Peptides against a protein of PDB entry 7UQJ. Designs and how they scored, part 154

Target 1, 160 residues: chain A of PDB entry 7UQJ
Amino acid sequence: PELYQNFNITPPRGVLFHGPPGTGKTLMARALAASCSSDERKITFFMRKGADILSKWVGEAERQLRLLFEEAKKHQPSIIFFDEIDGLAPVRSSKQEQIHASIVSTLLALMDGMDNRGQVIVIGATNRPDAVDPALRRPGRFDREFYFPLPDVKARFKIL

## One batch from the design tools (peptide; made by RFdiffusion4, then SolubleMPNN)

Design b2_p18_1_s2 (from b2_p18_1, 11 letters changed)
Fold by OpenDDE base, seed 5:
Structure b2_p18_1_s2 (fold): chain B 160 residues (1-160), chain C 160 residues (1-160), chain D 160 residues (1-160), chain A 18 residues (1-18)
Amino acid sequence: as target 1 above (160 residues)
Amino acid sequence: as target 1 above (160 residues)
Amino acid sequence: as target 1 above (160 residues)
Amino acid sequence: TVADEIFARIEEILAELY
């Protein structure tokens, strides 16, 4: 509670889930989608993996991001979940950096282009929040961050 | 655990968690580790990723698996969690197939070599259970399988 | 399930999943159900929400609980999952307290009436274990508790 | 908005989590 009350959280366009692997970030995103849906209002859940955006969409990642956002808008209310969004960050090669920079730039533009009244929410998940482009973490983008710590061993000792 | 005793399910040496990505397989494995731990009996949790076994342990994967199992035995009660264990499955290159086959063979032997009274549990997680070597899914290995469905949209409307 | 048998944990009649919301309690329950199912032995999964037991089954909650347990027994092996089981706990109104007390009393009786050899498992999930009637947490009822932490970073450093 | 509900729910979940 206390950590999040300190986030005077104006409705973000995007939410960054960060924390160690297997902390339930993706589970939470799916949980949210499934929880905010009703029989009257189904939330459409779009999942993409950052590494897949680079590896599966080689040469078309920007176009696929645009299509994803348009599809999400078409099926609003919707959640776009980017798993391993740090996989869009520049890794060790300058050529990869350029590809990553272009993809990140496209994602920035798409997030900036979302209407604040839109029923499209973007959730990014990362194990490495510091590897996420700081530009993605600015207001109007992933401007809310949620830390998914690792389950406390000690707390579970009391629970069995 | 309780589920299996109520169903008279014999303790497997290995548990396969399978289901779509972001269904909480890794979270569950960690959750189980922390849950089964007590102040008197700390469960040691070893996590490895199938892809890391191949990529980070190039040329030493078999040795690292052996060391992992010995360390798990030394720190019993323990859980060995293999995330993305399908990442040990042969992919389309014959050279990778040979490396995979050797690693899988080592894992098979290590699982077969575990004492039934041992306080070492092996959990494999995969998004692709059909990509897991059928030999790993035999009795005395990953002989229990746990499907992690996508959270049912209807059910989660009630969790949030 | 297997984790507990390997640790000589006796089968409870009931399992309490507790921990913060979105920690995968419901996902776990569903995953466990799907997991314990084989081609030879399909586990029937019954899901009810504590709040729904009160709100949807107004005046018939006790009867619906009885029917649920009979149906679960008929379709054994089966799992009865009570999501938000703390939603059966008395909240601030004396009238709700009486309704809750009656429903909880019925649930207690149904759990007590289960055969120890029965292939019916009851899983309760709550975000508020302290809001769960202590009578439900007694041996032969929800006598095992599983904390679904937020993944807390500090504790996993001790698990890895 | 669905956004507000999701965010409020994330906050609620996380507030219950921490």
Scores: peptide ipSAE 0.029, ipTM 0.367, DockQ to the pose 0.202; fails the geometry check
Fold by OpenDDE base, seed 4:
Structure b2_p18_1_s2 (fold): chain B 160 residues (1-160), chain C 160 residues (1-160), chain D 160 residues (1-160), chain A 18 residues (1-18)
Amino acid sequence: as target 1 above (160 residues)
Amino acid sequence: as target 1 above (160 residues)
Amino acid sequence: as target 1 above (160 residues)
Amino acid sequence: TVADEIFARIEEILAELY
């Protein structure tokens, strides 16, 4: 709180992890949730896949996003991790993606509606940051971006 | 089999992994499934997320749990891993969670109905063991609990 | 591309990872996606679970497989990873598994319809290669198989 | 805040990875 108050910076509500697949974005999100937890302060980790929200909930994706954010708020401090967020919030290319546009609009509203207390953080992971709706990448939403380079061949063989 | 027969101990039917998110509960469950397999004895690993069972199967979650346990029994030796089991079996707080109560009741019955031969093990993972219905944590169900502490920073960088 | 052109070998369209659960099949698939990516050539990684395709899409699983392959083609170079592919394509045992037979037939057609350019690779992971429809294991489909042995206890503790 | 801690930890982990 105090650090962000002093700089008049709206605390980032969302972090975008981007980089090639398997660069550890999901592992990092989990590791962050782990590292920032203590015995006295357990962070609740919610994980969803973007494409799963679209596909499971054709007609209810907005409601499920709301429920997810409500649950994250209820169990704060929390991390909401969206794996493959470009599957949830693709760049608005065609008029007929009303469903995607509505889901994105709902996600935008949910992120905008989060309290500035930083008790719920949203992490989006994508292999394609350019495929994520730019509206999500604005200040007060996914306003921090972290590139996950390919681990060099040597670093990769240490993860295997 | 033989080890539990010799000690007159009802083999644990369920193991609860609890701890901060990203402490490797899922990784451990997978690693356990891996470790207990051999060329002569392949363990079948079934993974489900608690919230996915609730959400995908509104009205059929009980049937899908039954099918999961039947499949695990058919392909024994097996591990059924429930990630985020608190999402499947939340503590019974409100009368209106009839769906959750029915799913929990079904899971209880399925765990109680498992043969004591230890050929099907259920592993539940949660960040919130207090959010899991205490009925699941009784002897003959999730009767062993393992705490997953936060990996220290060094241990985490070995998993990354 | 060039390596497979020089050997007059039809690039394998599918790779089957098989072995005990938690032997790192999913991790390997992700790590492969990561390794084959560069700053100049990002591979898109699509992950699905076999059982999720069956369960989420009772009556639309074929359409969702088509959409998945179309998306993978649109975002090539791509890896489609099917975790628990035996859940998608079980061995045809009973006449009443018309749904499974249709899904398998669709997956076969999609794999057969892939261009030989090796820009879309399908990786199937299973704990039970004998439970996968043999039609998927033919040349031009999952024609390479990799066994993932149990890491010895020591190797496992290095992944933990 | 949890946010500050998470962000600091992201930066720390990224600095150690790269």
Scores: peptide ipSAE 0.032, ipTM 0.215, DockQ to the pose 0.324; fails the geometry check
Fold by OpenDDE base, seed 1:
Structure b2_p18_1_s2 (fold): chain B 160 residues (1-160), chain C 160 residues (1-160), chain D 160 residues (1-160), chain A 18 residues (1-18)
Amino acid sequence: as target 1 above (160 residues)
Amino acid sequence: as target 1 above (160 residues)
Amino acid sequence: as target 1 above (160 residues)
Amino acid sequence: TVADEIFARIEEILAELY
């Protein structure tokens, strides 16, 4: 934190996990929460599915995003994990335009509104980074991207 | 190919991965695409969720299936992976009848319409093979079935 | 079984797998089914998603639960796995009140109605044990709770 | 064929899993 401030570097607020489904993005986001949790510092893990936010919260998705970020801030240090974030924040050119545009705009504002000192990490997982609105992939938002390659068959045999 | 033709055997066009969710069916389909991909022969992997095809493409699901198969043919060798295929092709006796019937009929026609020489493999993943329309499980369609047993607890301890 | 009866201990009927999504709760429930299955004793594995029971079976969810428990009893030894059980049995204070209340009440009654000698294990998986109706977490129901920690990053690298 | 290779690989994978 101090290092980023001292160098006037926008601290990474969001991490985009991208790569094929089943590459364990969800498992990673969670493993991070557990591995970075100690008895001294419990990391609170908030998970939402992008598509579920749209479908379950038609007309209230923006409010639910706000509440999620408020709750994450209240329980900091915390991780907000958006699974299937491409379902929440599709590229603006898709004709499902207005409702997605408002939700994306809300998510952008919430990520921008996070205090640079905030112990809230946002992890977005997508199978299609190119389907995520480029505005979310800018500095101060999902500015770190981690590719989750398919496990090789060998790695997979260790997984299964 | 030639072997199957010489013996008048319908080449397997579709592979049904069945077994429990989290047994890595999705991960398998993908690991197959990766492991069979070389620098010389990249296998294009198309993935769709059965339920998503119905929900996202109400009234256009048939067209989207056609486009998917056309795209897969254009990018052959390719794998079309249907995750949760039971969501796309429920047994016809379920009273959610007409819309499912048309989509299933389209999928059947697309699988039947694949050239016997086509380098397009269709992988369906289901947790309930008995919930998949039996018409999809016939020769020339999903005619190979692979059970994904649960990893034993030992395999799981390597996974978890 | 006999041990629990002899000590007048309510045998654990339900196991709550709680912990983060992607921690392999689904994979565990299933690995248990496989690992406890021998050629001599096949364990039948029934899986349902909590949210799917509500959405697919509006007005018949209770009947479907009854049928599921009857089928599990018929095919004993068996495991009934409820994935995302918090979606089926949310805390009663959530304003989606009446329909959830009846389904939860049915599930409670079905768990209570299991014979103490029944070779039917109910596994509920949730990411939020506190979102599960506390009535389900009482003795004779989901009275054993297993926390699925996130695999450490190292365990995950063996999984991925 | 790509199909045969994929099938063989599935079988190998399944055989290594079990």
Scores: peptide ipSAE 0.010, ipTM 0.292, DockQ to the pose 0.272

Design b2_p18_1_s2 (from b2_p18_1, 11 letters changed)
Fold by OpenDDE base, seed 3:
Structure b2_p18_1_s2 (fold): chain B 160 residues (1-160), chain C 160 residues (1-160), chain D 160 residues (1-160), chain A 18 residues (1-18)
Amino acid sequence: as target 1 above (160 residues)
Amino acid sequence: as target 1 above (160 residues)
Amino acid sequence: as target 1 above (160 residues)
Amino acid sequence: TVADEIFARIEEILAELY
């Protein structure tokens, strides 16, 4: 909060981690939850995969999103991490199922409905930010984007 | 190209990385893309999960495969990495959905249709090469197989 | 056997690895398979994702579970690792599809049907043990739970 | 048993990790 106030940066309601898979997006989201947790202040980390919300909760996906955001609010400070968010909120098309349009609309409304206290952070991870609905990338939503480059060959051989 | 010409080795059109998950298959595929990229010659790395193609693109999976291969060809040299390829191309059964049979057939046709220039490499990753359609493991397709053993406990403690 | 007999501990038929994703659950399950494998005694490692069983094997998921357990028994000693087991066996609800209820019931029956020789170990990994059907967490099933904490910030920055 | 060995090894590895 204070750091963002000092920089006149609207605390990002949403952060988009984009970059190739296995670049540490999921790991970073978790490292943030751990590093920003103190003994006095544990950050509650929620994680959902975009594809899982669509596949597991057919017809209930909107409700599950609402429940997730309410749970995150109840357990604030919290991080909601959407892995593969392009699966949850693909770019709108005329051929997009009404269900997908509804889920995107619900996610937009939930992000817009978050209080400015920045106690619930939403992190989306994607391999293709171009596949994410542009409405999610607007100010007050996923308005910060972090590119996760491929680790240098030398860095990768340390992970192998 | 030249190295494979010198060894009279048909440049593998497809490489199957098999072995248990988290053995570095995805990381290796990416390290290969990085290590074979120079400042002059960047390898474009495409990645798809087999399950994601089936779940996200119901009825469009064939078209998405075609588009992927065309995009890879357009951006050659390229690597197409299919993670969980057993999800994309399971062993054919009499009970296999017509959709799965069609996707497998499309992937086979796309691999067969690749030019001999070896500028598009397909890497499939699976935990179960036995669950991959044998037609994909024939010469001119995933004709090279690399086993990714479990890293020794010592190697893993460096990844944890 | 003997060690568990001495402690009056029923040898766990199933182990639940829970904790945040990317905490090494999958890595641990695999390290175990490797570390307990000798030249004389290779542990066969089976892995399935909970979501993949539901999505890839609609209507056949029960049969696939049975086949998996039979294959594991045939290749004992073995580890069956269910990644994202909360996707396979979510908490029962009045709105839960009959299919999900049937899959859970099948998994319960298969775990209950395992012999006490402990030559087939089932490892479930989840981010939310609270989302796993409580029936799976009972004695004789996933009766051991291991929490995978977030690696220390310093450890994570080495994985990034 | 293999189970005992695996569980002991889990405990050892966890104790080494934490």
Scores: peptide ipSAE 0.016, ipTM 0.270, DockQ to the pose 0.327; fails the geometry check

Design b2_p18_1_s3 (from b2_p18_1, 10 letters changed)
Fold by OpenDDE base, seed 3:
Formats: structure tokens, sequence, C-alpha cells
Structure b2_p18_1_s3 (fold): chain B 160 residues (1-160), chain C 160 residues (1-160), chain D 160 residues (1-160), chain A 18 residues (1-18)
């Protein structure tokens, strides 16, 4: 809230964190959750792996997405973090088209169905933004993208 | 290149990082990528989880390995980091012998097929080097092993 | 042992680390392993992801759990860390009841079968303690729970 | 309790992180 208020920036509904693996995408998503949390205003942080939603919930992934968004709405202000979102919503490749298309369609509908006044932020993390269905990268969905470069040598020596 | 040139060390084709989980294997692999990267010579870092290659690509794991190595070769100098490589190439246990054997065989062939002049370094990370197929630990493959001990209390307080 | 001896505390068999993802649960589990390790007494640290045991070992997950506990017993003093333990032992949901029930049953039996004198500590990490089968949270199993809150803004800026 | 000790250690680690 305050960071977005201070910059007169409409809080995005969806933020895509992309960049090489372990450049701190997950850490940043959590840092945002903490930074926006105060004693009076705790942000509820939901994390899911895209691949886990596909693999753990074969045939129920859509329902699990709905439940996740309902729970996030119930516990707002909240952040939904999808780690490896490219695993949830891969670009439609020919052989798995139907199942992936329905999960993507559900995620699209859930993101579109969020009220603008809703205090639910969705953060997707991927190593390959081009592997994420372009429909998810449209306005009103993951409409902001943050590149997480490989830390330079100096930045990594600070993490070491 | 420069780090290996400075030490008169033949750059290993494959390096096995082994040790307890989150002793910094992934961080080190990335730090190596950054330290070997200059403004003029960016190292492309590829990361895959061994288990993800097996689970996400049932029946296509071999093809995905080939594509990964081709992409790494195309973007050389590059580092391919296999996290949880024991998940990709477990020691041949009796019941899953055929599928694992073919993936291992493909990885072996890809590592053997790398030109000595190729600027592709393969780093495998495992918690159990003994769970990695010994064929991968032979010369010309993962022929160097680095043990990542649990940092002592003091070393962990430095990572904290 | 010594840490538990010094405090006259019966060492818990199982500790549940719960809280938002990457609040340091895995890091803490490892820090505990290191803090309890001396030059004379190295603690062997085993890490498994709950989801990986389910996904990698379809039909063999029970056997892999047994092997893990046997190996931990053989290498005692040891810590078994289950990351994402809710993925290993989800609350019995209707449609996958049988397979999950058997894995949970095996984990329960393994935790119950540990001798009180055994130097094997089991740490489970979850983002949702309520998603872990309540049977695992009973005395003699994961009978201690630690909440990992989101680090405040300051703590995360030190990790960034 | 070990719980208290772990909590104290967590508190110490958190306090050192603060």
Amino acid sequence: as target 1 above (160 residues)
Amino acid sequence: as target 1 above (160 residues)
Amino acid sequence: as target 1 above (160 residues)
Amino acid sequence: TVADWIFEKIKEILEELY
C-alpha cells in the first residue's frame, strides 16, 4: 500500500517476476509481503508452484485455483505468489492443449474477475517469460514485469 | 575461462557439487557463473532440476536434455546447472531401470559429445553423490567433485 | 544430544516448522543441524521434499520413507528434514484417499517406531499446518510446532 | 523446553537479524 501510495502508482493486479533462477524472485515476493505488512495490516501470503498445481491436482487444478483465489480474497490484503508460473500456464503446445488451455482459462478468468478494489496481488515468477501464455501478460493480468538479472559478481559476493 | 586460465586448470566438463541441502550449491553455481561473466563475456546460466526433467517431460526427457545442451552450446559460454541431479540420474535401481537408463545414457552421450573447446560447463548438485550413477562421475563427465559441508554455526550466521 | 541433555528436555521426535514460504524454515532446519554438529559429532542431514516423495516414487513412496528412516538411523545423530511436508501427508481428501493414507500411515509408523534413545530428529516444514494430517501432529510425532512469521521489513532487507 | 530453546534461538536469530 504505502509504496504504491507514495509513488501514485495504481497497484498492479498481476506482477510477473522473470529472470534466471534464484535471482531472488521468491525472496522479493516475500519481501513485498513483509514490507506491505504492518502490525495493523498483516498481508496473507499464499505460495504455489505452477508445476505442483498441475501435478498434484490432475483434473482438479482449476478447482484448486478457484479455491486459492477465494481464500486469498477471504484473507485480503493478500499476495498470491505463483512460483514457476510457466509450469502452470505454459504456452499452448500442441499435445497437451486441452488441459493446459482450461487451467490457463481459469487463471485468466480469476485474474479478470478480481475487483479493482480487491487487495489481492498476484505475483508470478518464471525463468522464461516467453514460456508463459501471452494471454496472462495482457493488461489487467500480469501487466507488470520485473526482470531479475543475475546479480553481478559484487551482488553475489554479498549474498555469499 | 579466465579463472581456469589463471590457474592452468583444464576446465572440467562437469562439476559435481555435493553436500547437505542448501549448503549453497545452487548459490555457488550461480556465483561461478557471475564471476566468470564479464561485461564483454556474459555467461548464460541454465538451470534445471533433475526431478523436473523426469516428471515434467515423461517420455520427452531425453529430447529436453538434447535441447538444453543445444541451447547451451548456442549461447556459449554457458553453465548448465542440474539441481538435484540424483533425481535425473539415480543409480540404476531394478524396477525403473529402462527409463532412467535411457535418460542417463542421453546425459552421458551429451557430456561426452561436448567438444573440449566448448565453453559449456555442466554443474550437477546433489545431496547424495552415491545416488548419482557412477557413469556420470567418470572422467570427461562430472570428473570434479566439490563437497559442500554444512557450514558450521559461524559460517551459517554469515549466510543469515 | 548435548543440547537436549543440557536442558533436561526430552528431545522431540518431530518438529513442525510452519509459516509463510521462505521465512527461513529450511535455513533454520539446517542451522539446527550445524549448531548440533561438532567436530567430534557430525549430524547427518537428510532433506526430502514431500511432493518429490509422492511424485518421484509413485507406488514406492512407503519404501523410500522406510529407507530414509533406516539410513537416518544408521547415520545417527541425524536430522530428517521434510520440506513441504503437506505435500507428503496432505489432509485426507476424498479422491486420493488410499495412496495418501498409506504414505501417511507409513510415516506415522516410522515416527512411532523410533526408539526414544534414537538420535534422529524429524523436522517437517509447511506453509499450512492445517493441510498436514492431524495424526502427524499428535504427541510422539510432530508434537512441537514453530511458527515462522514473515520477517519484518528489516530482516528481509538484510537477506536482500 | 527444546521448544523454548528453539524459540529462544529463533528469537536470537531474529534479534540478530533485527
Scores: peptide ipSAE 0.005, ipTM 0.237, DockQ to the pose 0.230
Fold by OpenDDE base, seed 2:
Structure b2_p18_1_s3 (fold): chain B 160 residues (1-160), chain C 160 residues (1-160), chain D 160 residues (1-160), chain A 18 residues (1-18)
Amino acid sequence: as target 1 above (160 residues)
Amino acid sequence: as target 1 above (160 residues)
Amino acid sequence: as target 1 above (160 residues)
Amino acid sequence: TVADWIFEKIKEILEELY
């Protein structure tokens, strides 16, 4: 937050971490939260899995997202980390149940409703950036993207 | 291998990476595979998820484990990484289906059957080390344990 | 330190994190530092940039390195993280000013002067491991190397 | 310390790997 103010940069509301499984996306988000916490300024870190929001909160997923963002706002400065965000906001298909469309719309509205003065950063992690609804990747949402490659190992990765 | 010979230490066959989700267990395993590969010595890296072995290979999981270890042995030096190993080898409960007990027994036998001269390292990653069958945590198996803590912000960052 | 004693292993004095820019080298170093702090044992984390040591401390760089290592020793257990260490210790060329050679020699002496009982770990991060003086990559110095492959980052995290 | 420990562990793993 202060860095963005110091540089007259509008803080990105969201960052998309994308790359293969086990490339450190979740570690990066946690280490950012830890690294940005000083003795004077503790950052509150909220972690959710996209699939858990859909499966554990059937019919309440929108409410749980709202509560999460409200809690993150109350505990500013905060990071909301969505692991497997492609599970929460899959690309809009004509076959999407209205429930998935509503959850995505709620997440969009929550990200759009975050004040630029708000010290809430949203990090989404996915193995499949193209499986994330393009509406989430627009300016004012997950408008920063970070690829996490596999360790370029001269080792043969045999994913059997 | 050679380092253990140099130090007169019996090489551990298995290493357990444990710690909260997104603490870099999988990244570390991959980075190790990368770091251990020189131009002269390529390490073969095999990655599996514990839950995938159970769900995708219903009735064939034992055979798939055997094939994995045989292939790792053929491509020495090698690393076998089991992500979410608590999904493959949960603590034996009286309610576990015989299938889970057989898979665990097969993994135990495969780890016990590895020659100390074999250049196959097994890395298990879990968020719940206490959910891994204690038989896997015994000497000659996952006898080295690696906790990956959350970045605890209690580190005094002195930016000199 | 205690684990190295427990395993009869000589603790490495230094670890080289290498890989393209933005690959999480700095983050991993911070996450390590944070991870190492338990409730019982707080680790002091010192961060420096190689280029900053050369540019900000013209004529005082050797003294600043000594002070850094002394302070790290006073605040044991500690981690010294050198970001962009190739800026501090470039490969010795016949065209290197005597100043660069003296700084490298000072860093070598400081790393060599660390007791094996000292709980000071040095992490160097570089995008160009081949640009680091090979003398730093020898046993008892940066004798462990970790490759970090490129996240395809369209966003420069300027951690200002 | 967990860096020491992660380093030890990385070292152990590297030493296990090498």
Scores: peptide ipSAE 0.008, ipTM 0.362, DockQ to the pose 0.153; fails the geometry check
Fold by OpenDDE base, seed 4:
Structure b2_p18_1_s3 (fold): chain B 160 residues (1-160), chain C 160 residues (1-160), chain D 160 residues (1-160), chain A 18 residues (1-18)
Amino acid sequence: as target 1 above (160 residues)
Amino acid sequence: as target 1 above (160 residues)
Amino acid sequence: as target 1 above (160 residues)
Amino acid sequence: TVADWIFEKIKEILEELY
């Protein structure tokens, strides 16, 4: 929150970290939380996995998202980090599609409901940016994107 | 590769990266793979998630592990990286216990079957080292452990 | 240390981690330090910043480098990590050029003076590999290089 | 770039942390 204010840049409501697995997306989010923390101003870091939101919060995922955003607002300045955010919008199953659509819609509404004055930043991380709902990538949501490449591995990564 | 020659230390068959989530365990494994690659000798990096082994390979996990180790041996020098390796040994369900026990036993046998002359290193990453089967942490398996601390986040991480 | 024995690669005296800032170079160095530590053999990790060597040790930088290498040798097996090693060789100012040349010359001499049997590894990290003195990148010094790429920012962020 | 800044901050953090 404060970081973007310092640059006179309209703070993104959300930042998307995308790139291959193990490129440091989660580390980056944690490091950002650390760096934005001062002795006077400690940032509260909330971490959730997209897959956990679906699997652990079956039937209450929307409520848990609301509570998460409320808690983040209460403990501002805060970072909400969604790891594997593509796990909130898996493509392939009809009954899951409605549930996913509701969860994504709730997340969109929560991101849209964040006042620009709020010291809450949302960071999403994904290995598959194209699997993230395009609605999440619009201005006022995850409107900044950072690609995390592989280390220039002269090694052949065979992702089997 | 080159760092370990300096110390005249018997190369571990397996290395356990442990520490809180997003501390760079996977990044480290990738950067190790990168670092060990030269223009003349490219390391092949294989990455698997513990949860994927259980979920995607239901009933064939043992076979897929065997194929992975065979492929790693074929493409040596190689690194096999198991992210979330604690996901191979979930504690609590009876039908899963037998399947998990078989998968873990297969992994143990594959690690034990690696000739010390083999140019294959296994790296396991976990957020919960105590959830890793103690049999995997014995000499000749994951016999070296590395703690990845959180960035000393002057930030309050509230893992809710 | 142990990883390099497996690959039958001549151990470097120094490893250069290069790549844009925050690509995990320092994290990698620390995790390598952790990785080489066992219950029986703890690696001593020494960290210095190139800029700190110049700024904090004005007039004694050479002496402090010597003491650092002596201490590393005394506490072997050890890793000396120089973060921002390009900060030891800033380009543009005449009085600083002589001081930098002396410091770099001292570092070269210390790296050359390390017996190949010494259990001391030097890791340099830089965001600007081309700003690292070519003399440091020669065989027997920082003779292995690992590129840590930026996340490819598909988005042209106009940083205002 | 915001990336550079994030990276510098990560670097600063990693440096402060260790």
Scores: peptide ipSAE 0.014, ipTM 0.390, DockQ to the pose 0.080; fails the geometry check

Design b2_p18_1_s3 (from b2_p18_1, 10 letters changed)
Fold by OpenDDE base, seed 1:
Structure b2_p18_1_s3 (fold): chain B 160 residues (1-160), chain C 160 residues (1-160), chain D 160 residues (1-160), chain A 18 residues (1-18)
Amino acid sequence: as target 1 above (160 residues)
Amino acid sequence: as target 1 above (160 residues)
Amino acid sequence: as target 1 above (160 residues)
Amino acid sequence: TVADWIFEKIKEILEELY
């Protein structure tokens, strides 16, 4: 509630950070986790990479996603950050497509299964929003999108 | 022309950013893309990871490299940034060596095939310049090397 | 000696940076390397990823760790930074467990074999300190732990 | 202590970060 009340917005189930790589998407997801974490109210931050869900969890990816969402719910308020979420999108290989379709369908079901009263925010980061399954970008899922522009030269010189 | 005119330098076909990881190589490549991008003249920035070229594009890596260079040429002025370009270097496995040799040879051919009048800069980032195929570091390829030292504490405190 | 003399402390053999991903652990390890690097006394920074030790060095990981520590000793004062050191922890595959156990045991032996008078600091970064083998967290190894909280929004807005 | 210095530097860096 409060995490979403301070946003004055219908709580998105998911936020898509998209933009060129190293525009600070991962850094922002972390920033949000810290800023929303007060001494009184610590936010638990869970991070997974899209490629790791596929490569490290072959055959268990769905179970690991379920466990991640359960753990995030148990430790709410929490942020689940999927870095490189486009890495869950099928590469043009039929066998990988089936695995990806199953993982994406599991993620969809988990996002749909989140209680809107839950203090779990899901953040997906991608460099290729168009490579993210459109079903993930529907209302009630990653329904908020933040474009991370390439930092201006001035913003980059502050990072330099 | 102008992108290289402002540099007062014979246009390198490629620039190797080398140095410890997250010394800002990727950030600098992007900073360069943005700094060279004026409101009147936007630079198109293409980014690929060396590991992705191998893992995501097994059997199509050469075609994807060709398409990347064609797209970069079509959208010039452009920067092609290869992050972790040492990820194109063979791991000591014979089957991977042949695939890597083919991908590296394709990249060599594409860099050699670039018209020196083209407004396409190729930037490779590596943490291990010595793991980059020496053929990529020859004149007319990644013939300029920029060491990214660990930023000074003061420089890091500006990044921190 | 001097790197530790200026610290007025029993030299830890290893420092564990733990906390949410991209809380700046990698950036801090680099920042420390540069802070301790003066014009007169450059610190050599070695970086490896836990996942790379397993994936890139299959069958040679132990030798590569030994070579890394030898090189770090040769180029002291030096920092060895292991990013994603939890990536040396077994994924739930029996064959990987044996390889991981061997790699971890090698790292333990190398850390134990460091002369406390050596100017080599080992920094491990993890997002999952509890997934790091407890043997690595014992006194004389990664016996100092630094929690990297999520940087405040203000920190990240300076990186934005 | 190196820990305290690293911790202070981490704190300083975190505080300068923050």
Scores: peptide ipSAE 0.007, ipTM 0.298, DockQ to the pose 0.275; fails the geometry check

